Peptides against a protein of PDB entry 4AID. Designs and how they scored, part 158

Target 1, 242 residues: chain A of PDB entry 4AID
Amino acid sequence: FDIKRKTIEWGGKTLVLETGRIARQADGAVLATMGETVVLATAVFAKSQKPGQDFFPLTVNYQEKTFAAGKIPGGFFKREGRPSEKETLVSRLIDRPIRPLFVKGFKNEVQVVVTVLQHDLENDPDILGMVAASAALCLSGAPFMGPIGAARVGWVDGAYVLNPTLDEMKESKMDLVVAGTADAVMMVESEIQELSEEIVLGGVNFAHQQMQAVIDAIIDLAEHAAKEPFAFEPEDTDAIKA

## One batch from the design tools (peptide; made by RFdiffusion4, then SolubleMPNN)

Design b2_p24_3_s1 (from b2_p24_3, 12 letters changed)
Fold by OpenDDE base, seed 5:
Structure b2_p24_3_s1 (fold): chain B 242 residues (1-242), chain A 24 residues (1-24)
Amino acid sequence: as target 1 above (242 residues)
Amino acid sequence: MERYREYLKKLEEKRKKLAEEKKK
């Protein structure tokens, strides 16, 4: 198997991005690991546009499969066939920053699937899923202007904490999820407990700085393992709006 | 568009380099 792997230290944890072992039928596939939390992201895109397609048909599906449920908090009650509230929310968290990064005029169907394979009860699969989805898209050959990075920031004992554990989050006055490119913040979601705007803005900046290592890691992986770019030329009318 | 083209170009150049290194 031609397996490509990138490993970095990130917030005092090892992040591993791997491709070439699983889901080879996808356009892009990445196995991402942080601690003992493991996710598989796959990206698939149609090689033609459907007749009469007027919008960009992107679907993002984050799922925590039942085989991982034995380690996932609350996993004991997952009925097959309906997304949990968490799965719905995380699917949106992944969708929001990636959707605007597709080349204008690209209206081929794109499907991103993020599957939680393992949960360590310390590292939340949401951030890892965002990173993995970004990496899978960059590997796919789809006209995606990524990568994105993502980070969670806490505020514990008067300091920023990158990707706090679930236990550290109990003591955190901030739950700040940021996603962005190398140049821009694309998404912020936050829950704040009595913190100044200065601390919150500092948290966004901290997140954006810390995610650069992830962006660089995705680029490095893509340089070694990405498929040829899909031959797509936007129509001139859509290129003027980009 | 320009950023994506630059990114793709960098990826292509690196793929080419890696392919040349594998042939040596």
Scores: peptide ipSAE 0.035, ipTM 0.577, DockQ to the pose 0.078
Fold by OpenDDE base, seed 1:
Order: sequence, then C-alpha cells, then structure tokens
Structure b2_p24_3_s1 (fold): chain B 242 residues (1-242), chain A 24 residues (1-24)
Amino acid sequence: as target 1 above (242 residues)
Amino acid sequence: MERYREYLKKLEEKRKKLAEEKKK
C-alpha cells in the first residue's frame, strides 16, 4: 500500500493525517487521528456538470455511525436514518468555510463525507472532521482553493485553551470554533458565557494562529499525495452572473 | 513539493483575471 502520513504536535496532542489505506475509490480520502479519536474524510466530485445545473451542488455529510455509538455520548439512542442534531451542526460547520473556496463557475457535484470511526471521549471529532475534510479536498484534484484549518478555543481559568477536551469544556466559558485559510478567517461559530468582546476577538486570533500548523501539514501531505488537478476552466459566462 | 502550491497560485491568478474582466 502506498500510504502517506503527516504527523504534527498540535495543542499538546498528536495529529495524524494519513492517505492511501482506505477509500481508494474516492477522489480524496484522509484518515485523521487526534488522540484516540479517528475520522475518515472522503471527497468525490463529478467529472462533468449536469445539464441545467444553476448552482454549485456541494453536499457535506458528517456521520457518527452506530459502530462507534458505544463510545459516543448518546450514540445508543441515534435513530437509524436521520442525522442527529450534532451531525447536522457539524456538517454545516464543515460546509460553511469550504463552499466559498471552490473556483467560481465550478458546478460539478461534490460530495464530502466525514465518518467518525473511533471516539476517545476527550477529543471531539468535529474539529478533526473539518481538518480531514479540508485535507481530502486538497488531495482530490477538485478546484478547491484550500486548505482550511480549524480550531476550537476554550476559556478556562482565565486563559485560552486550544481544542479543549470534553471535560475541560465543562469548565470553559467559551466554545469558539474557527475555520480559515492561511490568510483569512472564513467562519466563526461561538457560544459564550459572560465574556468581553475583546476576549472573543482574541480567541479568534488565537485560533487562526494555531491552525497554521494544520494548514502547513495539509499542504505538505498534498504536495506528496494529491492527484493531478482536474482540468477545469470556468466559462466566462459564469464569471459574469455573480 | 511545489506542484500543488503552483496549481493553487494559477487558479488564484485565473480568478483575479476573471474578477478584473468583470470590472470593465
């Protein structure tokens, strides 16, 4: 197996990005690990546009399958066939920052699927899923102007904490999820308990700084493992309509 | 090493050109 792996230390945890073992039929596939939490991200894109396609048909599905349910809080009560509230939320968290980074005029179908394979009950698979999805897209050859990084920031004992554990989050006055490129913040989602705007803005800056190591790791993996870029030229007409 | 970064750069340049043509 031609397995390529990037490993970094990130927020006091080992982040591993691996490709070449699983989901070889996808355009891009990444197995991402942080602690003992493991996710598989796959990216698949159509090689042609459907006739009459007026919008960019991106779908993002985050899934915590029943085989991991014994290790996922509340996983035993997941009704088969409907996404949980968490799965719906995380799918949107992944979609929001990646959607604007596709080349304008690209209207081929794109499917991103993130599957939680293992949960350690300390590292939330959502941030890991965002990172893995970014990496899978960068490997795919799709006209995606990533990578994105992502980070969660907590506020515990008067300090910023990068990717707090689920137990640290109980003591956190902030749940701040940030995604961005090397140059820009693309998405912020926040739940805040009685914190100043200054602390929140500082948290966004902290997140954006800390995600650079992840962006660099995805670039390094892509430089070694990415497919040939898909031959796409946007039609001049699609550039005029937006 | 540079191939993916070069590809992204080319896509950015194409995107900038298309944006400039829209301003004319």
Scores: peptide ipSAE 0.186, ipTM 0.617, DockQ to the pose 0.088; fails the geometry check
Fold by OpenDDE base, seed 3:
Structure b2_p24_3_s1 (fold): chain B 242 residues (1-242), chain A 24 residues (1-24)
Amino acid sequence: as target 1 above (242 residues)
Amino acid sequence: MERYREYLKKLEEKRKKLAEEKKK
């Protein structure tokens, strides 16, 4: 197997991004590990647009496999068929920062699937899923202007904490999820308890600084394993505004 | 053509930036 792997230390944890072992039928596939939490992201895109397609048909599905459910906090044995509230929320969390980064006028079907394979009870698979989805899209050859990085920031004992554990989050006065490119913040989601706007803005900046190592790791992986960029010419929709 | 070239250019710029940071 031609396996490409990137490993970095990130917030005192080992992040591993791997491609070439599994899901070879996808346009891009990444196995991502942080601590002992493991996710698989796959990206697939159609090579043509459907006739009469008016919108960009991006679908993002985050799913927690029932085989991991014995170690997933709040993992009720939900019967196969409907996403949980968590799966729906995390799917949207992944969708939000990636959707605007596709080349304008690209209306081919894109499917991103993130599957939690293992959960360590310390590292939340949502952040790892965002990173893995970004990496899978960068490897796919789709006209995705990524990568994005992502980070969670806590506020514990008067300091910022990068990707706090589930136990550290119980003591945190902030749950701040940030996603962005190397150059810009694309998405912020926050739950805050009695903190100043200055501390929150400092948390966004801290997240954006800390995610640069992840962005660089995805680029390094893409340099070694990305497919050739898909030859795409956007329809000249700017000619309708003259 | 232009937007695809801009996408490729942006990827090249990111690769160059990363290569410069790896040399420090």
Scores: peptide ipSAE 0.128, ipTM 0.634, DockQ to the pose 0.046
Fold by OpenDDE base, seed 4:
Structure b2_p24_3_s1 (fold): chain B 242 residues (1-242), chain A 24 residues (1-24)
Amino acid sequence: as target 1 above (242 residues)
Amino acid sequence: MERYREYLKKLEEKRKKLAEEKKK
């Protein structure tokens, strides 16, 4: 197996991005670990466009498997076959920042699947899932203009906290999820309790700064393990409609 | 920022080259 691994320290935790061991049938596949939370992201894309395809057919599916769900808060209500509210929400959190980063005019089917394999009850798999999905897309050869990074920011004891634990989040006045490229914030989702706009804006900036290490880690992995880029040229007609 | 821009530039150049080779 040609296993490539990138490890960084991130927010006082070890982040590991690994490819080449599992899901080798995908265009891109990344096993991501933070603490003892483990996710598998896979990216698959069609090598041709369907006749008459008028929109970009991107599907993102975040799922928490039953073997992990027994440890996940609220996992006891997972009826087989229907996404939970959390799975639906996190699928959207992953979709939102990645969708704009595909090359204009690319209308081949793309499927991103993020599977939670393990949950440590400290590190939320959503952030890890966003990072893993970004990495899997960068490895796939799809015309994706990532990577994105992602971060959760808390506000605990008058300070920003990067990727607070579930226990730290109980004391946090902020649940701020940010995703972006090195150059731009692409998505913000927030729940705020009695905080100024200045603190929230500072949290977005803090998140964007802290995710640079993750973006760099994904670039490092992609430079060593990415497939050849898919030979896609946007038709000139799709460039003129911008 | 600079590293990301350089990465994207190289990726785009590589994609363009592969597309040109596919047209030949």
Scores: peptide ipSAE 0.558, ipTM 0.920, DockQ to the pose 0.940; fails the geometry check

Design b2_p24_3_s2 (from b2_p24_3, 14 letters changed)
Fold by OpenDDE base, seed 1:
Structure b2_p24_3_s2 (fold): chain B 242 residues (1-242), chain A 24 residues (1-24)
Amino acid sequence: as target 1 above (242 residues)
Amino acid sequence: MERARRFLERLERKRRELAEKKKA
């Protein structure tokens, strides 16, 4: 097995990005670990556009499977076949920042699947899933202008906390999820309790600064393990509609 | 910033070079 791995320390936790062991049938596949939380992201894209395809057919599916349910709060009660509210929300959190980063005019089907394999009850798989999805897309050869990074920011005891644990989040006045490129914030999702706009804006800036190490780690992995870019050139007519 | 820019520029160049080879 040709396994490529990148490891960084991030917010006092070890982040591991691995490719080459699992899901080799995908265009890109990344096993991401933070603490003992483990996710598998896969990216698959069609090599041709469907006739009459008028929109970009990106599907993102975040799932916490029943085999991980013994380690996922409430996972045992998941009715087979419907995404939970959390799975639906996290799928959208992953979709929102990545969708704008595809080359304009690219209308081939793209499927991103993030599967939670293990949960440590401390590190939420959502942020890890966003990072893993970004990495899988960068490895795939799809015309994706990433990577994105992501971070959760809490506000605990009058300070910003990067990727607070589930227990620290109980004491947090902020649940701020940020995703972005090296140069720009692409998505913010926030739940705020009695905080000033200044603290929230500071949290966005803090998140964007902290995610640079993740962006650099994805670039390092992609430079050593990415497939050749898919031979796609946008038609001149798609450039005019922008 | 600068590293990510250089990464994307290399990808775009490779994509164009591959597209040109596919048209030939």
Scores: peptide ipSAE 0.490, ipTM 0.902, DockQ to the pose 0.910
Fold by OpenDDE base, seed 3:
Structure b2_p24_3_s2 (fold): chain B 242 residues (1-242), chain A 24 residues (1-24)
Amino acid sequence: as target 1 above (242 residues)
Amino acid sequence: MERARRFLERLERKRRELAEKKKA
């Protein structure tokens, strides 16, 4: 097995990005671990556009499936069926920052699937899922202008906390999820309690600074493990304005 | 920043080179 792995320390936790073991049939596949939380992201894209395809058909599916071997807390047998509210929300959180980063005119079907394999009850798999999805897309050869990084920022005891635990989040006055490229913030989602705009803006800047290590880790992995880029030429949209 | 820029520039160059080869 040609397994490629990148490990970094990130917010006092070990982040591991691994490829080459699982889902080899996907265009890109990444196993991401933070603490004992484990997610699998897969990216698959069609090699042709469907006739009459007018829009970019990107589907993102985040799933917290109870794999029979892991302690997933909250033993509701999620019947095969409807995504939970959480799964729907996290699927949107992953979709929002990645969708704008595809090359214009690319209308081939793209499917990103993020599956939670293990949950440690401390590290939320949503941020890890965003990172894993970004990495899987960068490995796939799809015309994706990533990577993105992602971070959650809390405000605990008058300080910013990177990726607070689920217990630390109970004491946090801020739940700030940020995603972006190295150069730009692409998405902000925030729930705040009685905090100034200055503290919130400082949290966005803190998140964007802290995600650079993740972006660099994805680049390191992609430089070693990415497929060749898909031979796609963007539609010359400037020719329609003449 | 600078590393990510160089990564994207290399990716875009390779994509264009492969697209040109596919048309030829």
Scores: peptide ipSAE 0.493, ipTM 0.903, DockQ to the pose 0.902
Fold by OpenDDE base, seed 4:
Structure b2_p24_3_s2 (fold): chain B 242 residues (1-242), chain A 24 residues (1-24)
Amino acid sequence: as target 1 above (242 residues)
Amino acid sequence: MERARRFLERLERKRRELAEKKKA
């Protein structure tokens, strides 16, 4: 099996991105690990547009599987068949930054599935899921203008903390999730306690700076393992109407 | 920044070249 792996140190933790072992039937598939938290992202796209398709049919599904649920806070209330509030929220956190990065006029069905395989109770799988989804899309050959990076930023003891642990987050005055490309912030989600706008804006900048290492890691992986780009050229008429 | 830009530019070029080959 041609397994490609990229490992980086990121915020004092080892981030591993792996492809080629799991989910080979997908267009792109990435196993991402940070600490002992493990996620599988898969990207699948249709090779043709459906007749009469007027919108871009992107679906993003973040899922925390029952075998991981024994370590997931609140996992006892997973009603089989309905996404949890967390799964719904994280699916949106992944969708928001990736949706605008598809080539305009591309209306083929795209499905991104992120599955939490393991949770260490220190590293939240949401950030890892965002990174893995980005990597899976970059490997897929879909007309995706990524990668995106993602980071969580805390404010602990008067300093920014990259991807605080769940325990460090209890002492944090900020829960700031940022996603972006190398050049732009695409999404911010924040919960803030008694902090100045200056500190929050500094947190966004800190996140965007720190995610560059992840973006570079995804590029390294894609340069060695990506499928050939899907032969898609937008019709001139779709480029003018957008 | 510059690395990601060069990565995207290479992907876009390859996509166009493949689209042209598919039309020929």
Scores: peptide ipSAE 0.490, ipTM 0.902, DockQ to the pose 0.910
Fold by OpenDDE base, seed 5:
Structure b2_p24_3_s2 (fold): chain B 242 residues (1-242), chain A 24 residues (1-24)
Amino acid sequence: as target 1 above (242 residues)
Amino acid sequence: MERARRFLERLERKRRELAEKKKA
C-alpha cells in the first residue's frame, strides 16, 4: 500500500490528509482528520461525455452516515434515503466553490462524495469535508483548477477564532464559512450577530489567509499522490466563433 | 499564491501534452 499522508497544525488542531489506504477504486480519495472528526472524500469522473450533454454534470453529496450517529449530534434519527437539511446545505457549501474551478467545456459526469466517518463533538465535519473534497479532486486527475481551502471563522471575546469548536460557536457572534483558492475567495456564507462590516470583511480576509496552509498541504499531497491529469482539451470557443 | 500557480501551470501543461499524444 502506498499511503501518502500530510499533517499540519491548523488553528491549534492537527489536520491530517491521507490517501492510498481507502476507496482506491475512486479517481481520488482522501481521508481527512481534524481532532477526532474523520471524513472520507471521494471523487469519481466519467472518462467520456454523454451525447447531447449540454451542462456540466457535477454532483456533490455530503453524508453523515448512521454508523457515525453515536458521535453526531442529532444522529439517532437519520432516515435512510433522504439527505438531512444539514447534509443538503453542506453539499451546496462544497459544490459552490468547486464548480467554477473545472475547466470550461468539461461536461463529463463528476461525483464528489463526502462521508463523515467519525465526529468528536468539537470539530464540525463540514469544513473538513470541504478540504477533503478539494484534496480528492486534486488527486483524481479531473480537470479541476484547485485546490480550494476552507475555514470557519468565529468572533469570540473580541477576536477571530479559526474553526471554533461547537462549544465556542455558542459564544460566537459570527459563523463565517469561507472557501477559496490561493488567489481568490470563491464562496462566503455567514450568520452574524450585531457585528460591523469591517469585522466581517476582516473575518473573510482572516479565513483566506488561514486556509493557505491547507491549500499548501493539498498541493504537497497532490505532488506526491495525484493521478496523471485526464487528457482533456477544452474546445476552443474562439474556433466556433470564427 | 505563487506555489499554487506553479502547481496549476504544471497540471495544465501535462494535460495539454497528454491531449496532444491522444490525437497523434
Scores: peptide ipSAE 0.496, ipTM 0.906, DockQ to the pose 0.908

Design b2_p24_3_s3 (from b2_p24_3, 12 letters changed)
Fold by OpenDDE base, seed 2:
Structure b2_p24_3_s3 (fold): chain B 242 residues (1-242), chain A 24 residues (1-24)
Amino acid sequence: as target 1 above (242 residues)
Amino acid sequence: MKRAKEFLKKLEEKRKELAEEKKK
């Protein structure tokens, strides 16, 4: 197998992005590891638009499999067939920053699936899932203007903490999830306890700075392993107004 | 920042090239 791997140190943890071993039938597939948390992201896109398609049909599904559920709090009773509240929320967290980055006029079906394969009870799979989804899209050849990075920021003992552990989060006064490109913040989701707006804005900036290493790692992987770009020309919306 | 801009530019150029080849 032609396996490509990128490894970086990120927030005092090893982040590994791997492609070429699993889900080779997808347009893009990335196995991402941080600590002992492992996710598989796959991206698949249709090579034609459906007749009468008037919106961009992007579907994002985050899922935690039953074999990982023995280590996932609340995972023990996944009713087969319906996403949990967590899976629904994380699917939206992944969707929000990636949806606006597709080339305008692209209306082919795109499916992103993020599957939690292992959970270490320290590193939340949501951030890792966002990173993996970004990487899988960049490898796929889909007209995606990524990568995005993502980061969680905590506020523990009067300092910003990058991707706090689940135990550190119990003491954190902030749960700040940020996603963005190299140049822009695309999404912020925050739960804050008695912190100033200045500290929160500083947390967004901290997240955006820290995710640059991840963005660069995804670019490095894509330069070595991406498929050729899908032959798509954006609709010239200026030509329709003339 | 600079690397990401260069990456996206190369992808856009290649996508346009492949789109023009598909029209021929």
Scores: peptide ipSAE 0.512, ipTM 0.908, DockQ to the pose 0.905
Fold by OpenDDE base, seed 3:
Structure b2_p24_3_s3 (fold): chain B 242 residues (1-242), chain A 24 residues (1-24)
Amino acid sequence: as target 1 above (242 residues)
Amino acid sequence: MKRAKEFLKKLEEKRKELAEEKKK
């Protein structure tokens, strides 16, 4: 197997992005590891538009499979066939920042699947899933204007903490999830306990600064392992509104 | 920032080249 791997130190943890071993039938596939949490992201896109397709058919599916459930807190037997509330929420967290980054007029079906393979009980798979999905799309050849990075920011003992552990999050006055490109913040989700707007804005800036290392790691992986870009010309939709 | 802009620019250029080749 031609395995390409990028490893970085990120927030005092080792982030590994790997491609070429698993899901080789996908357009893009990335195995991402942080601590002992492991996710597989796959991206598949149709090579043609369906007749009569009028909207962009992107689907994002985040899944915590039953084989990983032995290490997932509260891993009650998820009834096969329906996403949990968590899986639905995380699927939306991944969808929101990536959806606007596709080339305008692209209406081919795109499916992103993020599967949690292992959970270490410290590192939440959601941030890792966002990073892995971004990397898988950048490898796929789809007309995606990524990468995105993502970060969680906590506020513990009067300081910002990058990607706090699940235990550190119990002491955190902030749960701030940020996703963005190198140049722009694309999404902010926040739960905040009695913090000033200045601290929150500082947290967004901190997240965006810290995710640059991840963005650079995805670019490095894509430069060495990406498929050839899909031959797509954007529809000149601005000529129809004049 | 600079690296990401250069990366996206190269991808856009290559996508345009491939689209032009597909029309021939």
Scores: peptide ipSAE 0.512, ipTM 0.906, DockQ to the pose 0.936
Fold by OpenDDE base, seed 4:
Structure b2_p24_3_s3 (fold): chain B 242 residues (1-242), chain A 24 residues (1-24)
Amino acid sequence: as target 1 above (242 residues)
Amino acid sequence: MKRAKEFLKKLEEKRKELAEEKKK
């Protein structure tokens, strides 16, 4: 198998992005690892639009499988067949920044599935899932104007911390999740305790700066392993409304 | 920034080329 791998040091942790071994039937598939947390992202897109399709049919599904759920805090409440509150939230966190990055007029069905395979109890798979989904889309050949990066920022002992561990997060006055392109912040989600707006805005900027290494890593992987771009031209009618 | 713009530009160019080839 032609396995392509990109490894970077990111926030004092090793991030690995791998393709070519798993889920080869998908348009894009990425195995992402940070510490001992492991996620599989797959991207699949339809090669034609459905008749009468008037909206962009993007589905994002983040899943923490039962074999990983025994290591996931709160995993005991996952009834088989319904997404947990966390799975629903993280699916939205992935959806929000990627949805606007598809080429206008593209109305083919797109399915992104992120599956947590392993959890180390230190590195939350949500950020890793966002990164993996971005990478899988960039590899797929879909008309996606990514990559996005993502980062979590904490505020511990008067400093920003990139992707704090679950234990460091207990001491953090900020839980700030940021996603963006190289040029723009696309999504911010934050829980903040008694911090100034200045510190929070600084956290967004810090996240956006720190995610550049991830964006570059996804580009490196895509340059070596991406499928040929899908032959799609937007209909002139959607280009004129820009 | 520059690298991502160049990457996206190259992808867009290639997508257009492939779309033109598909119309022939």
Scores: peptide ipSAE 0.509, ipTM 0.905, DockQ to the pose 0.963; fails the geometry check
Fold by OpenDDE base, seed 1:
Structure b2_p24_3_s3 (fold): chain B 242 residues (1-242), chain A 24 residues (1-24)
Amino acid sequence: as target 1 above (242 residues)
Amino acid sequence: MKRAKEFLKKLEEKRKELAEEKKK
């Protein structure tokens, strides 16, 4: 198999992005690893639009499967059939920053699936899942204007912490998730305890700076492993309805 | 910034090229 891998040091941890080994039936597939947390992101898109399709049909599903549940708190009790509150939240965290980045007028069905394969109880799969989804889309050939990066920022002992561990998060006054392109912040989600707006804004800037290494890593992977871009030209009429 | 802009530009150019080829 032609396996392509990109490895970077990020926040004092090794981030690995791999493609070409698994999920070959997808348009894009990325195995992402940070510590011992492992996620598989897949991107699939339809090669035609459904008749009468008037909206962009993007679906994003984040899943913590039962085989990983032995290491996931509460995972043993997941009844088959409904996403957990966490899975629903993380699916939205992935959806929000990527949805605006598709070429306007593209209304083919797109499905992004992020599956947690392993959890180390230190590195949260959500950030890794956002990164992996971005990479999978960039590899797919879909008309996606990514990559996005993502980062979690904590505030521990009067300092910003990039992608704090679950133990560091117990001491953190901030849970700030940021996603963006190289040029723009696309999404902020935050839970904050008694911090100034200045510290929060500084956290967004810190996240955006730190995610540049991830964006560059996804570009490196895509330049070597991406499929040919899907032949799509938006109709001029779709440009006017913004 | 610069690298991402160049990456996206190349993708857009290639997408347009392929769309034009598909119309022929």
Scores: peptide ipSAE 0.506, ipTM 0.903, DockQ to the pose 0.909

